# Peptides against a protein of PDB entry 6RGO: the designs that were tried, part 93

Target 1, 392 residues: chain A of PDB entry 6RGO
Amino acid sequence: MALKLLGFNQDATCFSVISSNKGVTIYNCDPFGKCFELEKSTSNDEELDFLVEMLFSTSLIAVVDKTIGASKRKKLKIVNTKRKATICELTFPHEIMDVIMNRKIICVVLKSDQIFVYDISCMKLLRTIDVRGEKLKSTSKFRNSEAVGDIGVRVSLSTDNNSILCYSSYSKSDKENAPLNDIVVFDALKCIQINVLPAVHQSNIVCIACSPDGMLMATASEKGTIIRVFKTIDTENDEPILVNEFRRGSRPSRISEMKFNHDNTLLACVGESDTIHIFALPVTTTEADANEDDTLQQSSHSLSSSINGLQYISKGLANRFGKIIVSKIPTQSQQRHVAYIKIPENAKYRIGFPKDTTNTIHICGEDGNYLVYSIPRNEVGPCTLVKSNTFD

## One batch from the design tools (peptide; aimed at target 1 N80 K82)

Design b2_p28_4_s3 (made by RFdiffusion4, then SolubleMPNN; its pose is not in this set)
Fold by OpenDDE base, seed 1:
Structure b2_p28_4_s3 (fold): chain B 392 residues (1-392), chain A 28 residues (1-28)
Amino acid sequence: as target 1 above (392 residues)
Amino acid sequence: SEEREKLREEEEKKDEELLKKLEKLKKE
């Protein structure tokens, strides 16, 4: 059967899939099994398309039916899975492109490049963010570019109660074709813009991940060769702080998803490539312990240029991208471990990090595999398969 | 362990309270 992956919840306790015959199915990860099914409302042989966002391990889901006509694509349903009942329904002026939530906030991204921010407790609209701004409303020749290119506003939300929202924005260039290569950091609770990171890539940003605590964000462009990690809130001399720069590979390949683990020590990425990459992040030691001059001659093992996922900081980024301060990563963080998982070619996978096991990753594939891997912490190498299950 | 379990129970209670608040919106 054709499966379409919807992804893991915030703590990787559940994942959701579209089954062509059943509609939406939610699986529990441990113990493994079906926990909810949303039956297909129509017998039509149309390809099923849904957005489903689950609130952690709760019975709360947000659902958008994108299958049947323009009217349903504008409707967000909030559903209680235990009661199998719709709690409320919201209708938007444009097609819903994405939905993200935590215990405080729901964000709804529209095809109009608008982000609607709601208080989840009362479904009150807190803010409408118009990413195009007022100036670009006049040039609303909707690009009838039938290139349904996946170029739109990308969002990520912290899973904590601070509710840090990172979103892609258009560069302030007067060019009609400004790329979505700026990042805005937004406090979704206070409805305040905290930071703006200009031109973090040369092309459109296609993937963003916020850390669970909202202190870090990862970005990838259409090229998907370089992943950049920034501080979200902190600045140095009013300039953005680049914490890490990772090379996923030499060949362009789309990144579909990135996630931090719960302690901000790992960043995983997945996409169109045969490999899930896992990058080790340096532990940001607070300034206090910088005094021990332990000159461990860590042999600069020149990780051969053939290793996919090479961790580096480009000293030259400051000169080419103007205003990105590369924080002096303490020399001690030179053990840049990279782990990987090989996946079948052309299989789409999704990733999740469980809260209780920071060295474990959950993955699921459109091939019907749910897999749990152990991540090596002290070496570069493959992840070890710990558990495997199948789903339909 | 006990402190983590207590934090989990407090999160679950908050999640149940959230669901009860949302279920009230359906009646209005």
Scores: peptide ipSAE 0.280, ipTM 0.815, DockQ to the pose 0.478
OpenDDE base, seeds 2, 3, 4, 5: peptide ipSAE 0.272, 0.277, 0.279, 0.264; ipTM 0.812, 0.815, 0.816, 0.806

Design b2_p28_4_s4 (made by RFdiffusion4, then SolubleMPNN; its pose is not in this set)
Fold by OpenDDE base, seed 1:
Structure b2_p28_4_s4 (fold): chain B 392 residues (1-392), chain A 28 residues (1-28)
Amino acid sequence: as target 1 above (392 residues)
Amino acid sequence: SKKKEEERKKLEKEDEELLKKLEEIKKK
């Protein structure tokens, strides 16, 4: 059967899939099994397309039917899965491209590059963010629907109640074809812009991940070779703080998803490549614990281990790509461990981090595999398979 | 730990209250 992955919920307790014969199915991860099914409304052999966002392990889901007709693609349904009932329906002026939520906020991304921010508790519109701005609307002839490839506004939301929203924005260049290579950091509760990171990549940003606490963001461009990690709120001399720069590989490859674990110690990425990559992040010691003088001269053997073309770019190369002030990355040479998972070629996978086990990753594939891996803590190498299940 | 279980129970109550508020929207 053709499966299409929708992804994991925020705490990786559930994942959602589209099955061509059943519609949307939600699986529980532990104990493994089906917990909800949304039946296909139509007998047509049309390829099913849905957006489904689940609120943690709750009975609340947001659903968009993208399969049939322009009218359904503009409708967001809020569904109670225990009651199998629609709570409310919102209709938008344009096709819905993405939906993200936490316990406070729902964000709806439209094909018009608009982000609608709602208070989830009352479904009140808090803000409409127009990423194109007023000036660009006059010159945007609707680029013919064919040439609007996979390039649109990308969003990520913190899973905490602080509700930090990161989104891609157009650079201020007077060029008619400005890339989506800026990041805006937005407080979705207060409806204020708190930071802007200009030109974080040379090309369009295609993937963004916000940390669960909203303190970090990861970005990848359409090249998918470099992943950058920034602080969201903090700045040094009014300039963005680059915390990490990771090389996923030497060959261009799309990154479809990135996620932080719940303690900001790991960043995982998945995409069109045969490999899920997991990067170790330095523990950001808050300034308070800097006083313990423990002189552990751990010789920083820069393990320039070219494992699968992964290279840590040393501090010196960042100077050529714009005035990103690489803050003094604290010289605590925590050995940045890299882990990986091999996946079947041409199989699309999604990733999730469980809250209780920060060194465990959940993955699921369009091949019908749900897999749990243990991540090595102190070594560079493959993840160990701990549990496997199959779904249809 | 007791603290993690109390935090889980707090989140479960917040999630139940959220669902009740949303069901009240449907009645209007």
Scores: peptide ipSAE 0.290, ipTM 0.833, DockQ to the pose 0.470
OpenDDE base, seeds 2, 3, 4, 5: peptide ipSAE 0.282, 0.282, 0.282, 0.267; ipTM 0.831, 0.831, 0.830, 0.823

Design b2_p28_5 (made by RFdiffusion4)
Pose (drawn by RFdiffusion4):
Structure b2_p28_5 (pose): chain A 327 residues (1-135, 151-284, 335-392), chain P 28 residues (1-28)
Amino acid sequence: MALKLLGFNQDATCFSVISSNKGVTIYNCDPFGKCFELEKSTSNDEELDFLVEMLFSTSLIAVVDKTIGASKRKKLKIVNTKRKATICELTFPHEIMDVIMNRKIICVVLKSDQIFVYDISCMKLLRTIDVRGEKIGVRVSLSTDNNSILCYSSYSKSDKENAPLNDIVVFDALKCIQINVLPAVHQSNIVCIACSPDGMLMATASEKGTIIRVFKTIDTENDEPILVNEFRRGSRPSRISEMKFNHDNTLLACVGESDTIHIFALPVTQRHVAYIKIPENAKYRIGFPKDTTNTIHICGEDGNYLVYSIPRNEVGPCTLVKSNTFD
Amino acid sequence: IPEVELEAHSEEEEEFVEEIIKNLEELA
């Protein structure tokens, strides 16, 4: 089958790719190279490694499952790339759905909507967050820098009226203090959530409305959450998969089950800005590094890696700059 | 395709990651 299940780095330095053949490879961007290659851990052809989230450019990797079911739901391994050794092997009562890391805090998301928060220096569990215990699946996002700030979608106070709903809660994982609770920002479920690297901004994706809403995160008034802007969906409602914020928080990238990738600018310092054409029934992931604000890195399941430029003052499409092919 | 090793962006980041790895090994 195709080389599916791409994962993207926080610092846009490298990306994680599960080669359907054998193990998982991690490439670099500049210069492009085979950075890390995981050996054979397979027994059948279509069984897939699912979840890999990494540090910035380091040797520290978070790896989850290999087998379809033998040791998948209840595993987390911490591996150094230079020496291929497992350090800590944590076990969890449910199936892992997503893992997000940063320099200070490691988050593990379970299928039962439990979020385990760890101080990464000693792996002491800071707090267990019973989201489903209070009231598709929960989508979680996190800031990259320090003062790492956690964002998760929570159910509303209409559990008696119906089973599924989605509002937003802002949480400071550094001090384990809940900062702001946002109301039902959508009339539908939440598909994907992106938080700014500095933790000041947040994006929301709806399945039905397909309109991205941006709210201030922490400095927002206590009385009411502050809405920043909205972005035109285009000609057709489409499911969104992954969104990213620029380092200066002037740009927002959006990708999904669509022909095109949309780029949204920010009025921090309107409907559409930059659009990147994309093959229809193939899936991609997004990133952009810290070095410049004009370059956007693109990861594709077709086997191609592309680097596009962004037009500052023109509403035109992006210009391709650099490309390379996968393995 | 050439082989490339992953490295931190600065010395202070490298020292910090090494300290985490050392502490995790002591606990393990």

Design b2_p28_5_s1 (made by RFdiffusion4, then SolubleMPNN; from b2_p28_5, 8 letters changed)
Fold by OpenDDE base, seed 3:
Structure b2_p28_5_s1 (fold): chain B 392 residues (1-392), chain A 28 residues (1-28)
Amino acid sequence: as target 1 above (392 residues)
Amino acid sequence: IPKVELEAESEEEKKEVDEIIENLEKLA
């Protein structure tokens, strides 16, 4: 059966798939089973295409039918799965490319490079972000929509109530073809820009992950060789905004998804390669609650890779634009994965981290496999398969 | 594959989402 993966929910308790014969199915992870089915409305042999975003393990889902006609691709439906009823319908001026949500916010990304930010509780529009708007002052030529392939605005939202939105933006270069290589950090509740990270990659950003608490973000370019991790907020202590640089591989390969675990200790990535990579993040010990007494020398090898080499040249006019990344981290200070999972070649996989178990990862494949892996703590190596289920 | 009911994480989180759904249903 042809399956298309829609992904995990925010806490990896559920995942969504498209089955060509059935339509959209939502599976529960533990206990493993079908929670919800959205039947296909048409008997036609048309290839089913949907966006589905689920709000945690709840009855609230956002659905976009991308299968049939340009009008449906512009419609967001909010569905109550318990009632099998559409409770809200919004129509946008352009095709919907992505939908992300948490308990407070829905963000809708359009093919026009616009982000619509809504209060979920009332579907009130809080902000329209026009990512092209800074460029439109100079270049009247609409990019002919046909030739701009799979390059669009990428977004990630914190799963917490702080609702930190990270999105890719165009560099300020006067070039008609300026890359989507800047990052904007945005408070979606207050509708304020927190930070701007200019030129975080040389090419377009194709994947972004925000940490659950919104304190960290990860980025990958179309090359997918290097993953960078940044603080979202400037810290008082003049600390570098770039906290990690990870090497996925030497060969270019697209990264389709990245996820942090719930305690910000791990970052996973998946894409077109035969390998899911898991990276360890340095634990920032907050100095505060280190009461002296329990001298259990857990040699936390703080992999404080002394990122000595990033000379941030603060040119004096840059007071409003956060610290510019002038130099790449030297290749010798690039960390590798601490763990990995081998997946079938050409199978698309999605990843999720469960809330309660920081050293487990959930994965699902278009091959119909749902797999739970244990992540090794003290050694670099393969993850261990703990549970496996099949779906159709 | 068994049919499974969605378990809410907590009664408070269930109540928050039920309030969101009820508010959206009143706007329709």
Scores: peptide ipSAE 0.429, ipTM 0.886, DockQ to the pose 0.828
OpenDDE base, seeds 1, 2, 4, 5: peptide ipSAE 0.424, 0.418, 0.425, 0.425; ipTM 0.887, 0.885, 0.887, 0.891

Design b2_p28_5_s2 (made by RFdiffusion4, then SolubleMPNN; from b2_p28_5, 10 letters changed)
Fold by OpenDDE base, seed 2:
Structure b2_p28_5_s2 (fold): chain B 392 residues (1-392), chain A 28 residues (1-28)
Amino acid sequence: as target 1 above (392 residues)
Amino acid sequence: IPKVEFKPKSEEEKKRVEEIIENLEKLA
């Protein structure tokens, strides 16, 4: 059967799939099995397309029917899966491109490059962010270039209650076709812009991941060769802090998804390549208050030595024109993956990190495989397969 | 494959989701 993956929920306890015969199916990861099914409303052999965002392991889902001809591409349904009932339906002026949520916020991304931010508890509109309108305010001469093709505003939301929203924005260039290569960091609860990271890539940003706590953000461009990790809130001398620069590969390849683990120690990426890459992040020891007593466990010193080469190039070279150039980490200091998973060529995979096991990754494929891997911590190498299941 | 019932992982998460659903159902 043709399967289309929608992805994991925020804590990787469930994943969503479109089945051509059935409609939307949600699987539970442990114990493995079907937990919800949304039947297709039409008997037509039309290629089914949906957006489904699930609120953790709950009965709350957001659904958009994007099936061709359905005219429903502008409608968001909030569904109670336990009651199998639509709670509410919202109609937007433009096609819905993405939907993301946490326990506080729903964000709806439109083809118009608008982001609608809602309080989930009452579906009250908190903010409309007009990414095009912000571009037009900066440069009077933008043609209505309909964004030609698959390049639109990308978003990621923290899974915690702080609700840090990261989104791609248009650079302040006088060019009619300014790239979506800026990042805005937004407090979705307070409705305040808290940071702007200018020109984080040379080309359009096609993938963004926010950490669960909202303190870190990863970005990838259309080239997908370099992944950059930034602090979201913290700045140094009003300049963005680049924490890491990772090299996925030498050849261009689109990254479709990135995820942080729950303790911000790992970043995984997947896309059109035959390889899921996992990168190690430096553990920032927050100086927790040194209360005196527990002397004991000194011993795990050894892995610190190889990571020492990342000099924090904190010095943004402010060019003479006040443009913050995100200091490129020299190509020699670009870190490689610490772990990897080989996947079938041309198979689309999705990734998720479970909350309770920081060294475990969940993956699922359009080939009908759900796989659990253990991530090596002390060596660079392949992940070990721990559990496998199949779905249809 | 047996249907797994959706079990919220905690009673606190269950209560929060029930409150969200009840608030949304009052708007419908």
Scores: peptide ipSAE 0.270, ipTM 0.707, DockQ to the pose 0.775
OpenDDE base, seeds 1, 3, 4, 5: peptide ipSAE 0.231, 0.252, 0.033, 0.227; ipTM 0.680, 0.682, 0.670, 0.815

Design b2_p28_5_s3 (made by RFdiffusion4, then SolubleMPNN; from b2_p28_5 with E3K E7K H9S E15K F16E I21E N23A)
Fold by OpenDDE base, seed 5:
Parts: C-alpha cells; sequence; structure tokens
Structure b2_p28_5_s3 (fold): chain B 392 residues (1-392), chain A 28 residues (1-28)
C-alpha cells in the first residue's frame, strides 16, 4: 500500500499517516495501536494529500485536505477525533502549506508566504505575518507560482506555552531571486518580533526546528550538508549566537525534518539519505551547582570541541547586501553525529523525541515500520533497536 | 493492529480541550 507520512505529534506519543486506501490514520505509540481513522470521502483514484496537526495526545486535530482538485486546500478543519465531528472550519484566501500548533497557538502557513497566527482558545486571529511584504517595495513581479518548487516559508513553533515561532524570510538583497535564508524569531503570544538572523545559509532554508522551550533553533539549507544551531533570543553585539555547526555529510541531501529532544541535549535529522543523524549539543552547565569535589577524571576522549564562541565577525563589507553569516568554523572543527540510524534507501522517515526518555527516539517510515531506538551516550555509533511495530 | 482509544494524558488536558471545543462551537 502507498503510505505517506504526516509525522509525529509534539511529544512523539502519536503519529499520523495517509493510506491511499483508507485516508488519514493516527497511531498511538505506546501502547501501539490505531486510535483514529478519517475515511476517504470520495472513491476517486486521486492521490490523497493531507495536513494533520495534532494537539499532543488530545482528541483535537487540525486537518487540511490538500488532494489535487479539491476545493478544500484553503480550508482548515478542527476535528474532535473522539466525537468524529468537525468543530469549526476556517477558510483562507490561499492554499494552506503548513499547520503547526501548541496548547496556545495555531499557525497556518499559506502559499502566499503569509502566516496566520491564532489563539487556539478562541480561534481569534492575533497576527497575519506577510513574509513577502518586506519585498513588495522593490519588485512587483509575482514569481510565477509554477517554477517555485518545494521552496516556501518554513515554520517551527516551540511546544511550550512561550510559543516561540521561528520562520524563514527573504533576505533584503535587491536580487529578484532573493533566497529564503533569513530567520525571524517571533513571540506568537505577544505578537512581537524578538530577533532576526540574517542569511544563516547561502541558499534557501528548507528545514527549521525550534527547541521545545524555544531557546534554540536548528536550520538546514537545500544543500543539507551543514546544520546550524542558534540561540533564538540572545544576541552578542547585535549578532546572532551560533551555538553549533554540524556536518551531516559531504554530499548534498535534502533534510526533511529536524527535532530537538526535550532537554535540548540532542538534535536529530532525517531526509533523503539512508541515515538519520543524531548530534549532541553542549550542555550549558549553569555554573550554579559546581560543588567542587567530584574529580573530573579526564577521560581524554571527551571531544572537548572547544566551543570557541564563534563570533560571526561580520567583516564590514558595508555593501547594501544583507550580511551573510559565513561560518568561519574550519571544516575540521565541524562536529559530526554522535549516533545514527540506518534506514532503507528511498524510504521517507519521520522522527520524534518522547518527553519522558531523552535518550530514546521514535521513527516511522513509509515502509510501514514504527521503530523505537535507544541512543548511545558514551560512544559514537549506531542506535540500538528497542521496539518495532508495523502499520498499514 | 490493536485499536486504542486516544485519551488526553490528564484530566487537565481534557478540560483544556473541552474549553477549546466549546469556544470553537460558539464561533461556528
Amino acid sequence: as target 1 above (392 residues)
Amino acid sequence: IPKVELKASSEEEEKEVEEIEKALEELA
């Protein structure tokens, strides 16, 4: 059967899939089982496409029918899965590209590069963010929508109540073809722009992950060779703080998803490659509980990657082109993965980190596998398979 | 595949969902 993965929910307790024969199915991870099914409304042989965003493990889901020819591509349905009822329906001026939520906020991304921010408690529109609006002053040429492949505004929302929204924006370059290589950090509750990270990659950003607490963000470009991790709020000398730069590989490969674990100690990435990569983040030891006594046996294999705080010294090429954040991190000091999972070639996988087990990762594939892996902490190597289930 | 009922993880989450649902039904 052709399966299409939608992904895990915020805490990796559930995942959703599209089955070509059944429609949308939601699975519970533990205990493993089918918890909801949205049957096909039509017998048409059309390839089903949906967005489904869950509110954690609740009965509340947001659904968009993106099926080709469907008039529903502009409609967001809020559905109670227990009642099997549509609670409300919102209609947008443009096709919905993405939906993301937490307990406070729903963000709806449109094909127009607009982000609609709603208070979930009353579905009140808090803000419309126009990501193109800053460009409209220079070039009235609508990019003909036909040639714009999978390059659109990317969003990630913190899973906590702080509701930190990270989104890709267009660089201020006078070029008609300005890349989506800026990041904006936005407080979705207060409707305030907190930060702007200019030109974090040389090419369009295709993947963003916000940490659960909203304090970190990871970014990947179309090349998918380098992952950058930044602080969201803090700046040094009005410059973005780069915390980490990870090398996924030397060969270009699209990253489809990245996730932080609950305690911000791990970052996982998945995409078109045969490998899920897991990177270790430096634990910011808050200096407080340095009680003196425990003899740090210098086990010499601490990859003390000297986190030389790479101040992005924007050498003042004062030309009106947005300062490209060029990593001066030598290719030799780019951190590699600490752990990995091999996945079948050409299988699309999704990833999730469960809240309660910071060293565990959930993965699911379009091959119908749901897999739970243990992540090694003390060794660089493969993850260990702990549990496996199959779905259809 | 076993059939499992989706339940909110807590009574507090169930109340939050009921409040959201009620507010959404009042907008419809």
Scores: peptide ipSAE 0.307, ipTM 0.849, DockQ to the pose 0.843
OpenDDE base, seeds 1, 2, 3, 4: peptide ipSAE 0.279, 0.295, 0.288, 0.276; ipTM 0.837, 0.845, 0.843, 0.760

Design b2_p28_5_s4 (made by RFdiffusion4, then SolubleMPNN; from b2_p28_5, 9 letters changed)
Fold by OpenDDE base, seed 1:
Structure b2_p28_5_s4 (fold): chain B 392 residues (1-392), chain A 28 residues (1-28)
Amino acid sequence: as target 1 above (392 residues)
Amino acid sequence: IPKVELKARSKEEEEEVNKIIENLEKLA
């Protein structure tokens, strides 16, 4: 059967899939099994497409039927899975491209490059973010979006209650074809723009991950060779703080998903390549607790000695001439590769980090494999397979 | 594949989400 992966929930306790014959199925990771099934409403042999966003391990899901020909591509359904009932329906002026949520906020991304921000508790619209801005009203050449591929606004939301929203925005270039290479950091609760990171890549941003606490973001461009990690809120001399730069590979390859683990120590990425990459993040010891516990110094020293070369090069990414001065973070980008997982070529995989086990990663494939890997702590190498299950 | 019941992580999370669901069901 053709499976299509929708992804993991925020804490990797569940994952969602589309089965061509069954519709949407949600699996529980531990114990492994089916927890919800949404039956296909139509007998037509149309390729099923859905968005499903699950609120953690709860009975609340957001569903969009993206199946071709359906007017439903503009309709968000909030479903109670325990009752198998739609409890709320919202209709949008444009096709829904993405839906993200936490316990406080739902964000709906439209094909129009608009982000609708809702209070989840009452589905009250808090903000409409127009990423194109008002000036582009006159050149309503909708990019004939038929021919130019999957370039749109990308979003990521913190899984905590602070509800930090990171989204890609158009650079202020007088060029008709400004890239989506800026990042805006937005407090989704207060509806305030916190930060703007200009020109974080040379090309369009195609993948964004926000950390669970909203303090970090990872970005990747269409090239998918370099991943950058920034602080979201903190700035140094009004300039964005680049915390990390990772090299995924030498060959261009699209990154489809990135995730931080729950303690911000690991960043994983997956995409069109045969390899899931896991990178170590430096543990920001908050300077405050440095006073008392002298004893744990010994084990951290081995990883710290290789980290000493990252001067905070707060060199402004945007020089006066619109050239991205990627500060030459020394080519030590290689030292931060911690682990990898080999996956079948042409199989789409999704990734998630469980909360309770910071050194494990959950992955699932359109090949029908759900796999749990252990991530090595003290050595660079392959992850170890701990558990495997199959789904259909 | 076995059928598994969803367990909330905590009672507080289940109560928070149940309040959200109840509020949304009252608006419908």
Scores: peptide ipSAE 0.434, ipTM 0.899, DockQ to the pose 0.816
OpenDDE base, seeds 2, 3, 4, 5: peptide ipSAE 0.427, 0.425, 0.415, 0.429; ipTM 0.898, 0.897, 0.896, 0.901

Design b2_p28_6 (made by RFdiffusion4)
Pose (drawn by RFdiffusion4):
Structure b2_p28_6 (pose): chain A 327 residues (1-135, 151-284, 335-392), chain P 28 residues (1-28)
Amino acid sequence: MALKLLGFNQDATCFSVISSNKGVTIYNCDPFGKCFELEKSTSNDEELDFLVEMLFSTSLIAVVDKTIGASKRKKLKIVNTKRKATICELTFPHEIMDVIMNRKIICVVLKSDQIFVYDISCMKLLRTIDVRGEKIGVRVSLSTDNNSILCYSSYSKSDKENAPLNDIVVFDALKCIQINVLPAVHQSNIVCIACSPDGMLMATASEKGTIIRVFKTIDTENDEPILVNEFRRGSRPSRISEMKFNHDNTLLACVGESDTIHIFALPVTQRHVAYIKIPENAKYRIGFPKDTTNTIHICGEDGNYLVYSIPRNEVGPCTLVKSNTFD
Amino acid sequence: PEFEFFDEEEFKELLEEAEEEIEEAEEE
């Protein structure tokens, strides 16, 4: 099959790609190279490694499953790329759905909507967050920098009236203190959540409304959450997969089951800004590095890696700059 | 959650090496 299940780095330095042939490869951006290649751990053709989240540019990798079911739901391995050795192998009572890391905090998301928070220096579990224990699936996002701030979607107080709902909760994982609880920001379920690298901003995606809403995170007034801006959906409602925030928090990227990738600017310092054409029935992932605010890195399952430029004052499409091909 | 396997010394060394690589990436 195709080279599916792409993962994207926090610092836009490199990306994680599950080659359907054998193992998983991790490439670099500048200079482009085969950074790490995982050996054979297979027994059938269409069984896939699912979840890989990494540190910035380091040797520390979080790897989850290989087999379809032998050791998938209850595994987490921590591997050094230079020596290919497993260090700590944690086990969990449920199936892992997502893992997000940063310099201080490691988060593990379970299928039962449990979120395990670890101090990465000693792997001591800081707190177990029973989201489904209180009231598609939970979407979680996290800040990249220190003062790492956790954002997760939670159910509302209408569990009696119906089974599924989605509000937003802001949580400081550093001190394990809940900061702000946002109400039902949507009349539908939440598909994907993105948090700013500095932890000051947050994006929300609805399945039905397909309108992205941005709320202040921490400095927002206690009395009421502060809404920043909204963005035009386009001509057709589409499911959103992954969104990212720029380092200066002036730009927002959006990708999904659409022909185009939308770029939204921010009034921190309106409907649409920059649009990147994309092949229809192929899926891509987004990132942009810290070095410049004009470059957007693109990862594609078709086998192509592209770097686009952003027009500051024009509503035109992006301009392609650099490209390379996968393996 | 439980540990199936954990090595404290090797884990500390891995963290020190990751910090050095982050510092070098910042200097570049």

Design b2_p28_6_s1 (made by RFdiffusion4, then SolubleMPNN; from b2_p28_6, 9 letters changed)
Fold by OpenDDE base, seed 4:
Structure b2_p28_6_s1 (fold): chain B 392 residues (1-392), chain A 28 residues (1-28)
Amino acid sequence: as target 1 above (392 residues)
Amino acid sequence: VEFKKFDEEEYKELLKEAEEELKEYEEK
């Protein structure tokens, strides 16, 4: 059967898949098993496509039927999984490209490069963000969005209640074909723009991850060779703070997904390559822990020597046109992965970090494998397989 | 034009059930 992966929920307790014969299935990770199934409503041999976004492990899901030829690609359904009932239906002017949620907010991304922000408690529209509208003052030419394939607005939302929304925006360039290489940081609850990170890559951003607490974001371009990690809210002299620059590889390869672990100590990435890469982040000592004298003197010394390579990213050359070019970390200071997982060639995988086990990663493949790996913290090397299950 | 089909009472009840499910999960 052809499986399509929809991904993990916010805390990697569940994942969703499309089975060509069954429709949408949600699996629980532990104990492993089917927790919900949405049967195929149509007898047509059309290739099924869906968006499913879960509210963690709850009975609440958002569903979009994206099946080709379906008139439903503009409809968001909120479904109760216990009752198998649609409790809310929203119809949008354009096709839904993405849906993301937390406990407070639902964001709906349209093919029009609009983001609709809803209060989940009442499904009230809080804001429509028009990512093109900032550019439309210059160029009336709708990119015929049919011909420009998988390039659209990317979003990520913090899983906490602060509801920090990071989205890709068009660079303020007089060029008709400005790339989606700016990042906007937005408070989705207050509906306030917090920060703008200009030109974080040279090409379109194709992947964004926000940390669970909304304090960090990771970005990758179409090249997928470099991942950049920024602070979301904090600025230094009104300039964006680049925390890390990671090298995924020497060869271009698309990154499809990135995730932070719950404590912001790890960043994982997956995509078209045979390798999931896991990077270590510097432990942000919150100033609060400075008072507890607790004697855990032990072997943290070896990782600290690599963290002292917080080279103050020297002020990148402000090019003559006042564009803050995020200073590229020299290629020599680009950190490599600390851990990796080998996956089958051409298999699409999704990744998730469970909340309770910061050194564990969940992965699932269109090959029907659900795998749990332990991440080595003391040594650079492969992850260890801890648990495996199969699904259909 | 947004079209909304919405039972607000049913939705609020079911959202409350989901919030209780979340709370019970986070307390374990």
Scores: peptide ipSAE 0.298, ipTM 0.818, DockQ to the pose 0.791
OpenDDE base, seeds 1, 2, 3, 5: peptide ipSAE 0.157, 0.249, 0.246, 0.200; ipTM 0.774, 0.797, 0.809, 0.793

